# Ledger of designs, part 51: peptides against a protein of PDB entry 8BZL

Target 1, 228 residues: chain A of PDB entry 8BZL
Amino acid sequence: SYDRAITVFSPDGHLFQVEYAQEAVKKGSTAVGVRGRDIVVLGVEKKSVAKLQDERTVRKICALDDNVCMAFAGLTADARIVINRARVECQSHRLTVEDPVTVEYITRYIASLKQRYTQSNGRRPFGISALIVGFDFDGTPRLYQTDPSGTYHAWKANAIGRGAKSVREFLEKNYTDEAIETDDLTIKLVIKALLEVVQSGGKNIELAVMRRDQSLKILNPEEIEKYV
Target 2, 242 residues: chain B of PDB entry 8BZL
Amino acid sequence: SRRYDSRTTIFSPEGRLYQVEYAMEAIGHAGTCLGILANDGVLLAAERRNIHKLLDEVFFSEKIYKLNEDMACSVAGITSDANVLTNELRLIAQRYLLQYQEPIPCEQLVTALCDIKQAYTQFGGKRPFGVSLLYIGWDKHYGFQLYQSDPSGNYGGWKATCIGNNSAAAVSMLKQDYKEGEMTLKSALALAIKVLNKTMDVSKLSAEKVEIATLTRENGKTVIRVLKQKEVEQLIKKHEEE

## One batch from the design tools (peptide; made by RFdiffusion4, then SolubleMPNN)

Design b1_p11_3_s2 (from b1_p11_3, 6 letters changed)
Fold by OpenDDE base, seed 5:
Structure b1_p11_3_s2 (fold): chain B 228 residues (1-228), chain C 242 residues (1-242), chain A 11 residues (1-11)
Amino acid sequence: as target 1 above (228 residues)
Amino acid sequence: as target 2 above (242 residues)
Amino acid sequence: SLQDRIDSLYL
């Protein structure tokens, strides 16, 4: 029955459902992540919220734990499932290991979850990519990306979603040790990167900042305008 | 592409879930449902299409369902799917109450159902539910609330929204006439009648074709009330006189 | 519109 074999190899060795899930990611608004020296920054393109919609119910950036946050691009409902599973794992790790997860650990967990949905009968891939940022217990800032296939890598900077190509090209040119020398410069780099694809400037950008030994902070529009 | 139309849990080459989109299209042909959040309450207004003369006049709400003491919902789409989902909502709410000895928060109930909806878009051998829901409720965390969910398992909170037939036109009207911070339940009721009068595919709006429920707080208790036909008639009459 | 709702599936 076709209902059992959702993700199968094509004759030429492609996993079309994984590739098509990557196309679903491209329908998402742009997200960017940058690792600074003592800071990690997530920036996202704000999708226009309907006038009568409550903004609190539209979140592209979320905390997974006190030391880890995630931005995603793609299917919102799929993201909710992944986020919830990751949060449970973070809590479980604290209980069993008595330490918070490393950013790599939780990324690997999410990646493994995604991979299983590419190989399990009767399951389609998750239509999401994620940028996962945070601090390890030793205070090292980390940035990881994962895609619908369940692959993951560590990055200095990266982007996902519809404008990811242009943002990555910008970051490849502009990510230097000097450009991330301070927290403010790192934030500015993220904003500049997003402005490659975001219309109408800082009003359409959401920024999340995590500094060493600090909680996740979502910047308000006035704080963002200081960097523009 | 036709090859993706018959398969419920697969992406198109463009990353689309056609079965979810088709479920949403089917909902667009269902009777109109409105939700409006006010400062002193929240309401649902729904089109009643099945007015059969032989239906026993037991005014059971065709499209408005009480979920628990603090929440109600309205449905647009496949009736059988709606019955399954409304029953599941009641079960989820009851299980939570039994486990925690307090009512389930409104958003948590919505998300629990949305996770079920999402699963029916991701697991093989399942089709999406052909149902969108509006939820009204009160809890101690956020007070009066209005939510909308779709076949994908996506949801959002709203000040006012519409699902079903002519929902786009209704939403446009709501955007024009909804006054944030100044909306009373009385004004919300008047707005609901105004919008339904323009968006329902009927020659004349009548009380028999409209169901309205209000959720208010009285003496620290939630009160969910379905308006009587006479009350709806008065609202319609008032609108016709303005 | 229906298209707006379809577009809302992606964030």
Scores: peptide ipSAE 0.325, ipTM 0.716, DockQ to the pose 0.854
Fold by OpenDDE base, seed 1:
Structure b1_p11_3_s2 (fold): chain B 228 residues (1-228), chain C 242 residues (1-242), chain A 11 residues (1-11)
Amino acid sequence: as target 1 above (228 residues)
Amino acid sequence: as target 2 above (242 residues)
Amino acid sequence: SLQDRIDSLYL
């Protein structure tokens, strides 16, 4: 009975709807984030876009602001809600504080939003995890991960979605100072990590790169193939 | 599965929203709707099911709704839910026009409704809308556009797609016959008839059972036109001769 | 298929 409630504690202390929302995340395609020295990289498994589908409308990576990018895994419609609210907050922060958000700030905002949906009566948790990357105003690269519970942590590298376990295992073995010594090496690390779970090579990968003092760049397939 | 399917807005142990899935299943029983994007326009083609001689209201269009001067939609699913959503689309479009003194961009209208749909999957005491929509439109930003949305509040842009009964078969046919970059509105109309003829559960396709609307640009204005029965008859006849 | 549409719910 407790597992059928919107979000309540079971007798053993579980929040089943939060746990089940985490299962929804695992139905999403894999996303990877890596923090380099002066670069942050998001890589995602491209879901097979139907031949007649507009790729513009199928985005797993989105900008939240000029200095912050997010990849998600899980319910697409839920992600849109979170993204829109985060974008509004980024703009609001610029207006009220006169500075861009820190990556931690916007992550905390998203996390708080998610947490409220785990505690509000008549609301289900968001069925998404997110990797949030960017640069703080001091030029520090940041990577955060958040889950349906509203928890968040800073990471050197992490993965979410279906293949996240395998990708994390790869990153745990291969994330070294040498592996991120250059921007190109950092990008290669992300690609190699994704290739643990993505079939058919670079054609099924989308990469977003943000370098220090540079705008977000989505790599084209040809640019990705250079690193494969 | 059955333990979690009776309540709205609840995840199953596998992370599934069964009420959304069941709404999508229900839409599969609705009349077929097609959308095709061409270089010179976009069209909707829909199965007309409610042909009753005693209907007092001459419904010129049962399933195709004009939303504003630049957009129309077609619906598959629960009629009452569709009426609510199409009315909301019109209201959103009008509010935007009043606020900004320009028509709402197509994708923004679609997303606004999709946010409503999504809310009905996340807030308790609500069920998902049992409706999928196809949207056709023109705006100055992307030109001619075709979108599809489902009960989850998910949406996508398409070159061609189908919702409702036999939608999977229709989509397969569209994938085979749609030529990207070469599609004229004339060819799109022919393709729509071809697909409907194969996917509608009728022995013979007739103009009384098909609604078609086209959206074009003429003299810098959007023109939304529902084809006359005679025009649809001609399209069907032409297809039968091929 | 219905399954394809269900799968499309997750990205």
Scores: peptide ipSAE 0.414, ipTM 0.781, DockQ to the pose 0.862
Fold by OpenDDE base, seed 3:
Structure b1_p11_3_s2 (fold): chain B 228 residues (1-228), chain C 242 residues (1-242), chain A 11 residues (1-11)
Amino acid sequence: as target 1 above (228 residues)
Amino acid sequence: as target 2 above (242 residues)
Amino acid sequence: SLQDRIDSLYL
């Protein structure tokens, strides 16, 4: 069957393994990204960590470099591979170009990596989508999304994973210049967006904030509750 | 060449990796392995199933492998796959030591193997390893550590966990009896025996059917010790008296 | 359960 072919088009022009990888993404918990004026915010639905599991080893948001972070949805092991390669590329770029990567550059690198895994014989696609946020060296905040196909686009706001549709619908209605006028309002927008799909309020949300000229900050539960 | 591409682990229409799921199911039929983290050490306890009188070497450990001076692992699943992965762990640890002149951090060794496991779920002509592992270790970064990895190349840190047969029941028992912050190695050993006694499909727990290894720190050195049969017998006896 | 472990493959 054509659905079992990794790198073969169906007669109707579909890459089934890419489409099925997108279904794998939908099994992931929701992630949302919002670009503010001088802030980028990633929010994720916390999967309940099992009792006796170390929460340290369960991360949906990670730094790629000092100026770039990523949230993903889908296969955790696949995500680790992408993250590691992206981190190596960020460091390599600093060494060779003597500047940090632009958010677009690293997004394109990740996208190209994903695309190669859709076209190379004997490789399945990565079962992940990613939201990549950060600041370019000029201080411009950026948000990009990548999917299993290796496509990427710049966004003002977007969501991935299980509840992405509902979150996107919320963002389409509520993302305004007024709603992102301040850092705090931008954070509130992300929380409100996640609350469309997350049960039990702020306890099940993880937030990462990157402000201009600042390092990535993961908000603690008490800090999140201030915005709810 | 092309024939192997057709057997690559692929996504189902629902986004599932059935070969990974089937590997995980196969592990459910393997002997039980427990890991418990204590304040003063970490342990592995494993069911010993292959007791054959004609085995030339009393396998000192069927399921517990020393990886380096600071780490050990226990395996559940396909024995041949386990042998390959445990050998790879040793090689990774050795290469790191040679390159950096220091022991590999525990999580880094786990992730290195998990990247290999993941690759066997993504690359053509490969099947997932039918093996889950528990890792115990010590490093200067996090102290005593317990990790679990599965065929997908996913891993996590744990205070206590179980893989193999009746692992769900074992995990439930561990959740009930594990006291965070109060767990000594002695209490962890007692808990391991308690859980194995209930989860092993045996009428009576015998020291011959249980392997236990402890990892401790003595005089600034890691000590990995496999308990002698007599020590395990004493633990079982103590449990039977309670 | 096995299902819980399968579900844990996705984050």
Scores: peptide ipSAE 0.426, ipTM 0.787, DockQ to the pose 0.835

Design b1_p11_3_s2 (from b1_p11_3, 6 letters changed)
Fold by OpenDDE base, seed 2:
Structure b1_p11_3_s2 (fold): chain B 228 residues (1-228), chain C 242 residues (1-242), chain A 11 residues (1-11)
Amino acid sequence: as target 1 above (228 residues)
Amino acid sequence: as target 2 above (242 residues)
Amino acid sequence: SLQDRIDSLYL
């Protein structure tokens, strides 16, 4: 009965709708984020699109602003709402504060939005987790994760979605200062991490790279194969 | 009755607010937080459950939040709810400072948040916050203070108290060992370690699993200090030698 | 696990 209610507490103190939203995230394809020294990298498992579907319409990585990008796992429709709200906030911040958002700021905004949907009448939680990466104005690379509850934390590396456990286990073993010493090594680390769960090698991986003072670059399949 | 516990915060036939009770149950799953008032300061001690190796170095305490120059809090419960409430506390304190050009009195800050919590138990379409807070502070009215608030919007001042996991056992221990009028900050720190060692479900207490903040007065200014890991290790070692 | 995620919801 509690699972059909709006987000309310169970007798044992659980928010079942939030927990079930986390299960929705696990149904998403894997996404990985890694913070290097002067680079942030997002990698995602490409979901096989229907033969007649335009792949351009199925993006798991998106820019929020020039200095911030996000990968998500979970409900695609929910993600569109969050992405649009975040983009508007990034632009609003530029207009009002005359500076781009910090990665923490926009993460906190998204987290607060998600939290409100866990406490508002007639609303269910967002069925998405997000990895948010970018650079602050001081040139510091950042990686944050948000979940359906509105919780957020800063990470050196993390993963979300179906294969997240295996990818995290790999990253816990292989994330070292030596492994991220260069941009290329950082990219290789992300690819190796994704290959723990992705079949058929680099063809099923999408990578986005953001370097200090550079725009988001999505790597083409040929560029990815050079690292594999 | 299942009918009343699955709805928005409404009274049962017995006059119980089940959603508030269930929010309090949720807090029982959180890490232990305790507060102790001493003659020369106040402290918060919190269980740190930072077990994730890939977390970025948290320069700041995970569970202890500075609210302003004269106040800090610790939280037990749902993390996202805690983030919202701690941010609101900071905003309230800042708005007061801006308006009156003096720091907000400790109890007034606690009350302001408690009114918000209470509203979330009374207005339709809202659930209670699944968070309890301990507040430590100093003001010119009452000196060093320790408060506790719960999801209902209830609050109280305390000499020593605990929230989160095993809080009932911790409160019992505090009640036995707390000496009113004789508590120094040094003795309070020792008591905090003693209680945490018994209440934390760990085989061995380590400095990595404990966050401690102290609030003192130095030269007419409030000093909020998070203890370094080495300082916590020394406190644990001292307790093990006793 | 699901439990690990539930535990992460709580501070």
Scores: peptide ipSAE 0.061, ipTM 0.552, DockQ to the pose 0.040

Design b1_p11_3_s3 (from b1_p11_3, 5 letters changed)
Fold by OpenDDE base, seed 3:
Parts: structure tokens; sequence; C-alpha cells
Structure b1_p11_3_s3 (fold): chain B 228 residues (1-228), chain C 242 residues (1-242), chain A 11 residues (1-11)
């Protein structure tokens, strides 16, 4: 039965609104994250921008801090709220602790935020999953995934959104130490993974790359084509 | 009292927010609003549906609202909701000005309101606003800008767009006729009239049924003006002669 | 279309 209660367990122990929020995530375009040796890569399916729409305002990948970036799948407006809060927390942490956040820390913060919205009366869950990548201060690359429930885990590679299942299956088969031996190979792996679900090749892919001690770089279409 | 706190916009089993979708449906029945970005300005054109002789002519605009010296918006949807949101926009803009001693950037104002809209889709005891907005503005960061927001709290930048009744048809026409990089405010005005003439459910377009505002830069200042009825008449006449 | 706009809510 469709349970309209936001924060109530079903008799079988399900939180329906959380499960339904996960269905909202599946309506989003695919996002992929891969952790390489000295690189983290986010790839997203680029939704066709309307002819008269400004592409600047359509972003699925965003920076949370200098050392952390995030891709999401699901409700765009919900994502904006999470992103803004995460950015504030990153800055707050720098001010209070005098160090940038670890990728785990900010992931846990986001996860905790999401979890509260699954338990607080009068709040629906966030309809987003996120891939959070970056580097810890010690130079260790990290990839985390979080979902509407507020759960989070560390990954070598993962995917979210509509084509996530197919992409994950590809990654499970193809993610090897050899496949991520170089930065270029890691990028190529992400592209190949996305091509499992993205039609029309590299033109419909957006890639973000963060290398050790470097800022987030969004690859242009020409750069992406070099890897295809 | 507690019963209302439990009434929140919730996900369907398929992950849909039906209350947001229904709000968007309602907006589809509202008067048409157009926005067009030009090289030398930006404009809003809106359908006037409520023409009452007893309305005090002092009502500057039914659908177009000045937000600050650098921004205006047009609204499609529930009038009461529109009034609340436009007031909030003005307050946000003024608070920013007071705090930072500079006008709020256009996109920041849009996002601030969109965050409020989003909240009304997530928090208990609240319903989505039944309103979509077009925003026009100028700032030193991006120059002339046009934005659209919907009940979900989603927004986007546009070169040209439409909300309200027959918006899909209007957008299609805009896609056909909008010339990127060559759009002057004059040509944008002509395009607005052309699109409204085809999308409004009226036998003949009249100046009394159309509100048009332009935002331009003159001598380093933003100028927002609502076109006079005579000016709109002239635009319509010109269109009819073509 | 309305459907297109609804779909645009998800990224």
Amino acid sequence: as target 1 above (228 residues)
Amino acid sequence: as target 2 above (242 residues)
Amino acid sequence: SLEDRIESLYE
C-alpha cells in the first residue's frame, strides 16, 4: 500500500519515502565516479540542453571545495540545497579546524543531513544520490557514494542514476589495477563505462578530473574525444 | 494542528512529486509570459487577462514586477502566491544591498528564491508555490540576463523562453525565429509581439491585453521601463503591416 | 511540453 507517512516504518520495516526517493534518483541521468591512483574522475551523461538555454546554468558536477567535487542524480533543486550546505560546511571546517575537510568528513556531513530528512517529522527525503570525489590532505584519492537514506560508502568505482546498473556491471568487469595504471587510462575507463548507456558518443558526456594537488578540471568536448 | 504538519509534498512510488507537477499544470493555464534576451537589453512580455474598468489605472503592471533597480520579474500562476514571492524577492534584494552595500547579483537573487520554493516542496505543512517566474536583470558579472524558475525550485538561464498558457508553442516559435548574436532589443520586441499574437487565445492582439517591460543600460545605469500603451500599439501595428 | 518540463526536474 502507498504509505503517505513520511517518517513511519512499514510493518515490514521499510521506509517507503526513502525507497521512493531512490526511484527519483533513477530518473536522473547517469553519473560515474572512478578512483585512480593519483586521479579521481567524475563522468556524467549530459542531458541535451534546450537550444535557447544557457549551458552555464546546467551543471551536474560541482565543486564543494578546492579538494572535493560532487556529481549527483535526482532532483536538481534538492541537489542545490545539499550542495550549498556542503559548501558552507567545507568553509566552516577550514575556519574552525584550519584544514580542508577530508572527503569522508564531508560525505558524512551530507549523509547525516540526508538521514535527518528521513527521520524528521514534516520533511521528505532528499531525492538525490551523490558521488563525492576528492583528495585528502595527505594526497589520497577518495570516492564516496551517498543515497537518499543517508547511507554512504567508500568505493573504487561506482555509478548512480538511470543507467547505473549497466555501468556498475561494466566497472565490475573492467576495473583493474591495469585499467587505472595511468591518469589517461582512468579517464578512458570512465568514458567507456558511460558509453554503455550514453548514446551518440563523447558529445553527450561531461567529465571532471581532479589530480593530486590540482584543481578540478572540466574537460572540453575536444579533450574528451581524444580518449574515445 | 499536527495533522497539517504531516501533510507534506511526498514522493510517489515512482519517485514523482505530484504536487509540484500539479502546480506546473496549473501554471500552464495562466496567462502567457515571454522573456527575450537581446544584445542591448532584455524584455518581458505578458498577457493581461484581467481587464476591469474599475481597476485603478495606478496598477503599474499586473504581471511584471520591479524587484530592484537592476531586476524585474514576470509571473505566471496563482496571484496570491506571486505576491508573496515577489515581495520576498524584494526583501532578499534589499537585505543583500544593506549587508554588502552593492546590488545582489541576478543569479543569486534567483537562487535565493528558488531555495525557498524548494523548501515548500520538502517541508511539512507546506505546499508548492503555484508560480513560475521569468527574471530579467543586469549585473556587472554577466551583463543582461534572463532566468526562468518553476515550483520545484529549479531554474535556468535562457536566451528566450515562455511560461504559462501555450508556452510550448511559444518556445517552439522562439527557437525558430531567435537569431543568436544578432538580437537587438528592437528585434526582440517585434519577436515578442509575433509570438504573443500567435499564442494568445485572442482574435486580435490589442495593446490593452499586453504588458511589456524592457531593461536597458543608459549611462552606466540600469533602466527598467514599462512600455506605454501607445508604444505597444505601434509595435502591434508594425507587426500587422508585415 | 509539460512532460518535458517535468523531466527537466531530474538530472
Scores: peptide ipSAE 0.383, ipTM 0.787, DockQ to the pose 0.845
Fold by OpenDDE base, seed 2:
Structure b1_p11_3_s3 (fold): chain B 228 residues (1-228), chain C 242 residues (1-242), chain A 11 residues (1-11)
Amino acid sequence: as target 1 above (228 residues)
Amino acid sequence: as target 2 above (242 residues)
Amino acid sequence: SLEDRIESLYE
């Protein structure tokens, strides 16, 4: 049945459903990730939470494990599925291998999951990209990015979502060793990068920070303003 | 554009899931369902459309479903889809109870169903459920809660919200009149009547056309109660006097 | 609006 073949090659060699899933990602708000020396930082554009909506249920940054967190852009419901699967894998790894996952491992797992959904009959691709940050057990900070195709790469800094192009251009110009020399400078870099696309300053930014041997910390608006 | 309309849920060139959007459009034609969270309880108010003279006495709620001892939901959309989903909710809740010997947390139940909904948007040979749900519940983690879910498998917590016909207008009214931190169940009931009176496509609001359920805590137990017609009449009358 | 709800599908 033709209805089962959702993701197929076009005559010119394109996987249209994957490309269109990437367009879905562009509809998402901007997320940025930066790897510092001893810190990883995720920043996201806050969507205006509808009046009367519980802010607790609106999260663009989530922990996958104690040493790994993720920001995403694209379909929220799709993201939840990926996040849940990743969390289960992180726990499974701890049980079977008796060590936490490396950031690369869990990224590869997520990427493989996404890839399978591009090749399986009767499944559409996930409409999400993700920035995955964390620390390996050796204390090395890591940043990875995944897209709907299941590709993944390691980055010093990257961005996803609607403003990703502008943010990346900013990072390409401003990401230097000096700019990430300290934790505070790294945080400032993320904020400045987001301010390229976010209107109304720090009130519309959510920041998550993970330092070596520390859990994910979500900064409050007051803390963010200190870096602006 | 038509090629993406007739097939299983796939992305459009613009990254849209039209089948999900169309399901949401269909829900807009369903009867209005309203949820309001108060300090001392949570309520659902739903439009009752199935009033026929030949209908046998409706002993059970038409629009509001008890899921377990601590949760209830209301549905807007395709009735058959709603029945499937509400049954699934009950099964999930029961399986959790059996496995863990405690009631399922409210958000976990909502999420479990949302994962199912999402699957029906991603797997071939399936169409999205043409149903949005409002969930009310209580658990030891967050107390009284109100959630909304849509055909995409997306969900959110709310202080007050509305699904179905004229939901946008209802939400606007709720935004205007809902006072955070000061909402009692009594005030919430009054607000529900006020909003329904303005949003329902009826000439006059009557108790026969409105179903209301409240969820409260009494002596450390959750109590889900569907208001009697007389109680609803009193609420309507009180509103008309103001 | 319906449009707002549709937009809310993307984060």
Scores: peptide ipSAE 0.404, ipTM 0.812, DockQ to the pose 0.862; fails the geometry check
Fold by OpenDDE base, seed 1:
Structure b1_p11_3_s3 (fold): chain B 228 residues (1-228), chain C 242 residues (1-242), chain A 11 residues (1-11)
Amino acid sequence: as target 1 above (228 residues)
Amino acid sequence: as target 2 above (242 residues)
Amino acid sequence: SLEDRIESLYE
C-alpha cells in the first residue's frame, strides 16, 4: 500500500504522507496572520490551558529573531524542532552575513527543511504549517506561509489550522486598504477574523504585534479586549 | 484505521500518529506517578508495583531517579525505555555542566530529551518511547519547577499533574484540591497521599507501595530526598484520620 | 483522559 509507505508517490501522483501531514495541521488550533502597512499581526486560538498548566510552556507564537516571529498549526513537538533550527539559522546568518535574515530567507530555509523531510528516506514530513511574519531590513512588512510539503508563498493575510477556511473567507471579504489603514484597524481585523472560529471572545485569543522598528509585543488579555 | 497501526513513523489519513497514541495508551497501564509544585518545594509520588521478596537489590527508588543535584524525574511506562531515557538525561546534564560550568536549566534538560523523543517519532526504523516522565527541579531562572513529557516529545510545565494508571482521575482531583499560591510542601504531600489513595487499585494504601521524593532548597543548595517508609506511613496515617 | 492527551499533541 503506497499510503502506508514512507513518503513516496502513489500511482496517481500523490504524496500521501504529505497530504496526511496537512491533515495533521488541520487538527491544530487556528492561527491568523495579517500584513498591515507598517505592522504585522499574528493571532492564534488559545486552547484552553489546563487549570494547572504553566502558561509559559504553552506557546503557539514564537520569535525566531528580533525581526521575525512565527505561529504554527499541527504537531507541537515537530514545531519545536523547526523553530529551534530556524533560530539557529537566524543567528548564523547574523554572524556570517552581518545582517538579519529577511523574512523570505528564513521562510525559504524552513521550507527547504520541510521539503527535505518529504524526500529523505526513513523520515516522515513535519506535521506543521507556519505563518512567518516580520520586517526586512528596509522596513517592509512581510507575511509568509509554509506547509508540510515545503511550499511557501507570500500573503497579505492568511490562516492555518482547523478554522482556517472560515477565517480565510472572512479575510477575503474584509481585507481592504481601509481595513489596514492604521495599526489599530489591522489588529481589529485579526481579532474579528479569529472570532469567526474562536468561542468566548478575547480570552481565547493570543495576539502578537510587530511594528516597524519595534520589537515583538504580545498583547495581554486586557489589551485585546480593547479591540473586541 | 488498523492499516496504519504497524508503521512507526507514518501519518494516518486523518493526520494521526497511531504509534505515538498507542505508546500513550500503554503508559496508561503503568503505575501512577504524581507531581506537585509547592511554594517551598516540589515532590514526586509514585506507585511501587514490583515488590518481590526475592529481590536481592533493595531498590530504594524504583521509579524516581536523581538526574543531577538540582533535578529528579519519575517514569511511567516501559522500564527498559525509561532506563535509556534517564541515562540520557544524566548524560545531557553532565555534558552541559562540563561545558558551561553551571547546571543545566530545568526546561533545557526537558527539551533536550523531548527532542530525542520526537526524533523517534519521525525517523524510520524507530518506535516511540513507551514512557512518560515527570520532572522536578530547581534553577535560578524559574525556581521550583514541574514538567511532564510524553512519547511524542511534547512537554509542559505544571503546578500539579499525573501520569500512568488512572491519571485522568488523578488530574481531576488535583484540579479540585490544588490551591494556587497557597500550596506548601506539607500540604502537597497530603494531597499526593489523598490522590494516590483514590487512584491506586489497592484496597488500602501502604507505605511499601508508594515512593515519594521531595526537592527543596536549604542554605542555597538543592536537596533531593526520598522519604523513608516510616515517613510515608505517617502521611498515610494522617490521611486516614481526616 | 487519553483523548485529551492525544488532542494536546496538536496546537
Scores: peptide ipSAE 0.350, ipTM 0.758, DockQ to the pose 0.860

Design b1_p11_3_s3 (from b1_p11_3, 5 letters changed)
Fold by OpenDDE base, seed 5:
Structure b1_p11_3_s3 (fold): chain B 228 residues (1-228), chain C 242 residues (1-242), chain A 11 residues (1-11)
Amino acid sequence: as target 1 above (228 residues)
Amino acid sequence: as target 2 above (242 residues)
Amino acid sequence: SLEDRIESLYE
């Protein structure tokens, strides 16, 4: 019924559709983000691609602009909508403000979009959480997380998806200044964190790295194996 | 009765707006926020619930937001809704400043947001904001001011008030201990700690779990300051010694 | 299977 798509308060003050959207996120494969000193790293669990499925079409990590990228967990179709809108906003910002977006700006844009879908009748919340990483124009690395409610926060490290709890526990224990002292150590931290929940080792991990004044780099499996 | 619980904000047969009531119920589960008006300033004290080691330290305050040079607010309720409303407050204040070349009066800013809140309770296809706000400010018309607004769009001025978890008990305590005309900012801070210690669902009040902001006037300028953790610790320690 | 199709909706 159309009524099930309405996000309303329960008598006890809950927004059930938002909570259910959060459950949708938990069905997604795990993604992790870590902010290093001069690097941001995203790692995702690769889903077993169906034998006939094009691997190019299954991307959990995508660029929003030259200086910002995003990983998500949850409904793939919902993610596509959010990504496209974010990309358009990034380009619009470049045209109107003549500068690239800050990571916070684009996160806030995405968060606002999600929030509106929690407050408009006839629309359900987006069933996705996102990790957004990048560099501000001043060269500062940033990591943000947003959830279906439209809430967002800045993080040193975080995880989303089905294995997020275990990954976060690992990061809480192992994220130190020493652990992120170098780019390589930061990458290693992400890999180790994902290995807490990913089966079959480095072959099922996708890693994206962004360094200051550099474009997004997706590591190949051979490069990942060097860190394991 | 259930038909009115799951649909857009409409009147029940009894004339009640259940979605607004439910929004207020949601706010009741949020962290406690206090506001106290003193003779020489105004303060906000808020419970900080999200203490996570992996959070980026750049977060000044989880619940207290500077709106402009003369006003700040604290929020109880849904964080995403709060972000939207606080952004709107800043925009309203900025537009006013640009238009009139003077800061927006405190009550006018509060009213402008309350009109928006009210609209979200009346127009179809929208739900109420799950947010209550406390506003502190100074203007040339009324001096130091404290306001409270709720999801209905209703607002009021206060000498002291509380929103969020255990707000009713907090208000009762404030009524007992608030001394009209004799309230200094120092005494207000002490009162805030006293009330939070009794109303927060924690075994022991710690500085990590409390955010405090003060608004004062110095040399004809408004100063909004978030207390450092060490300062809050001192306030807590002083309370424990009494 | 329906289950496979449902699982494919989530990444």
Scores: peptide ipSAE 0.294, ipTM 0.759, DockQ to the pose 0.206; fails the geometry check

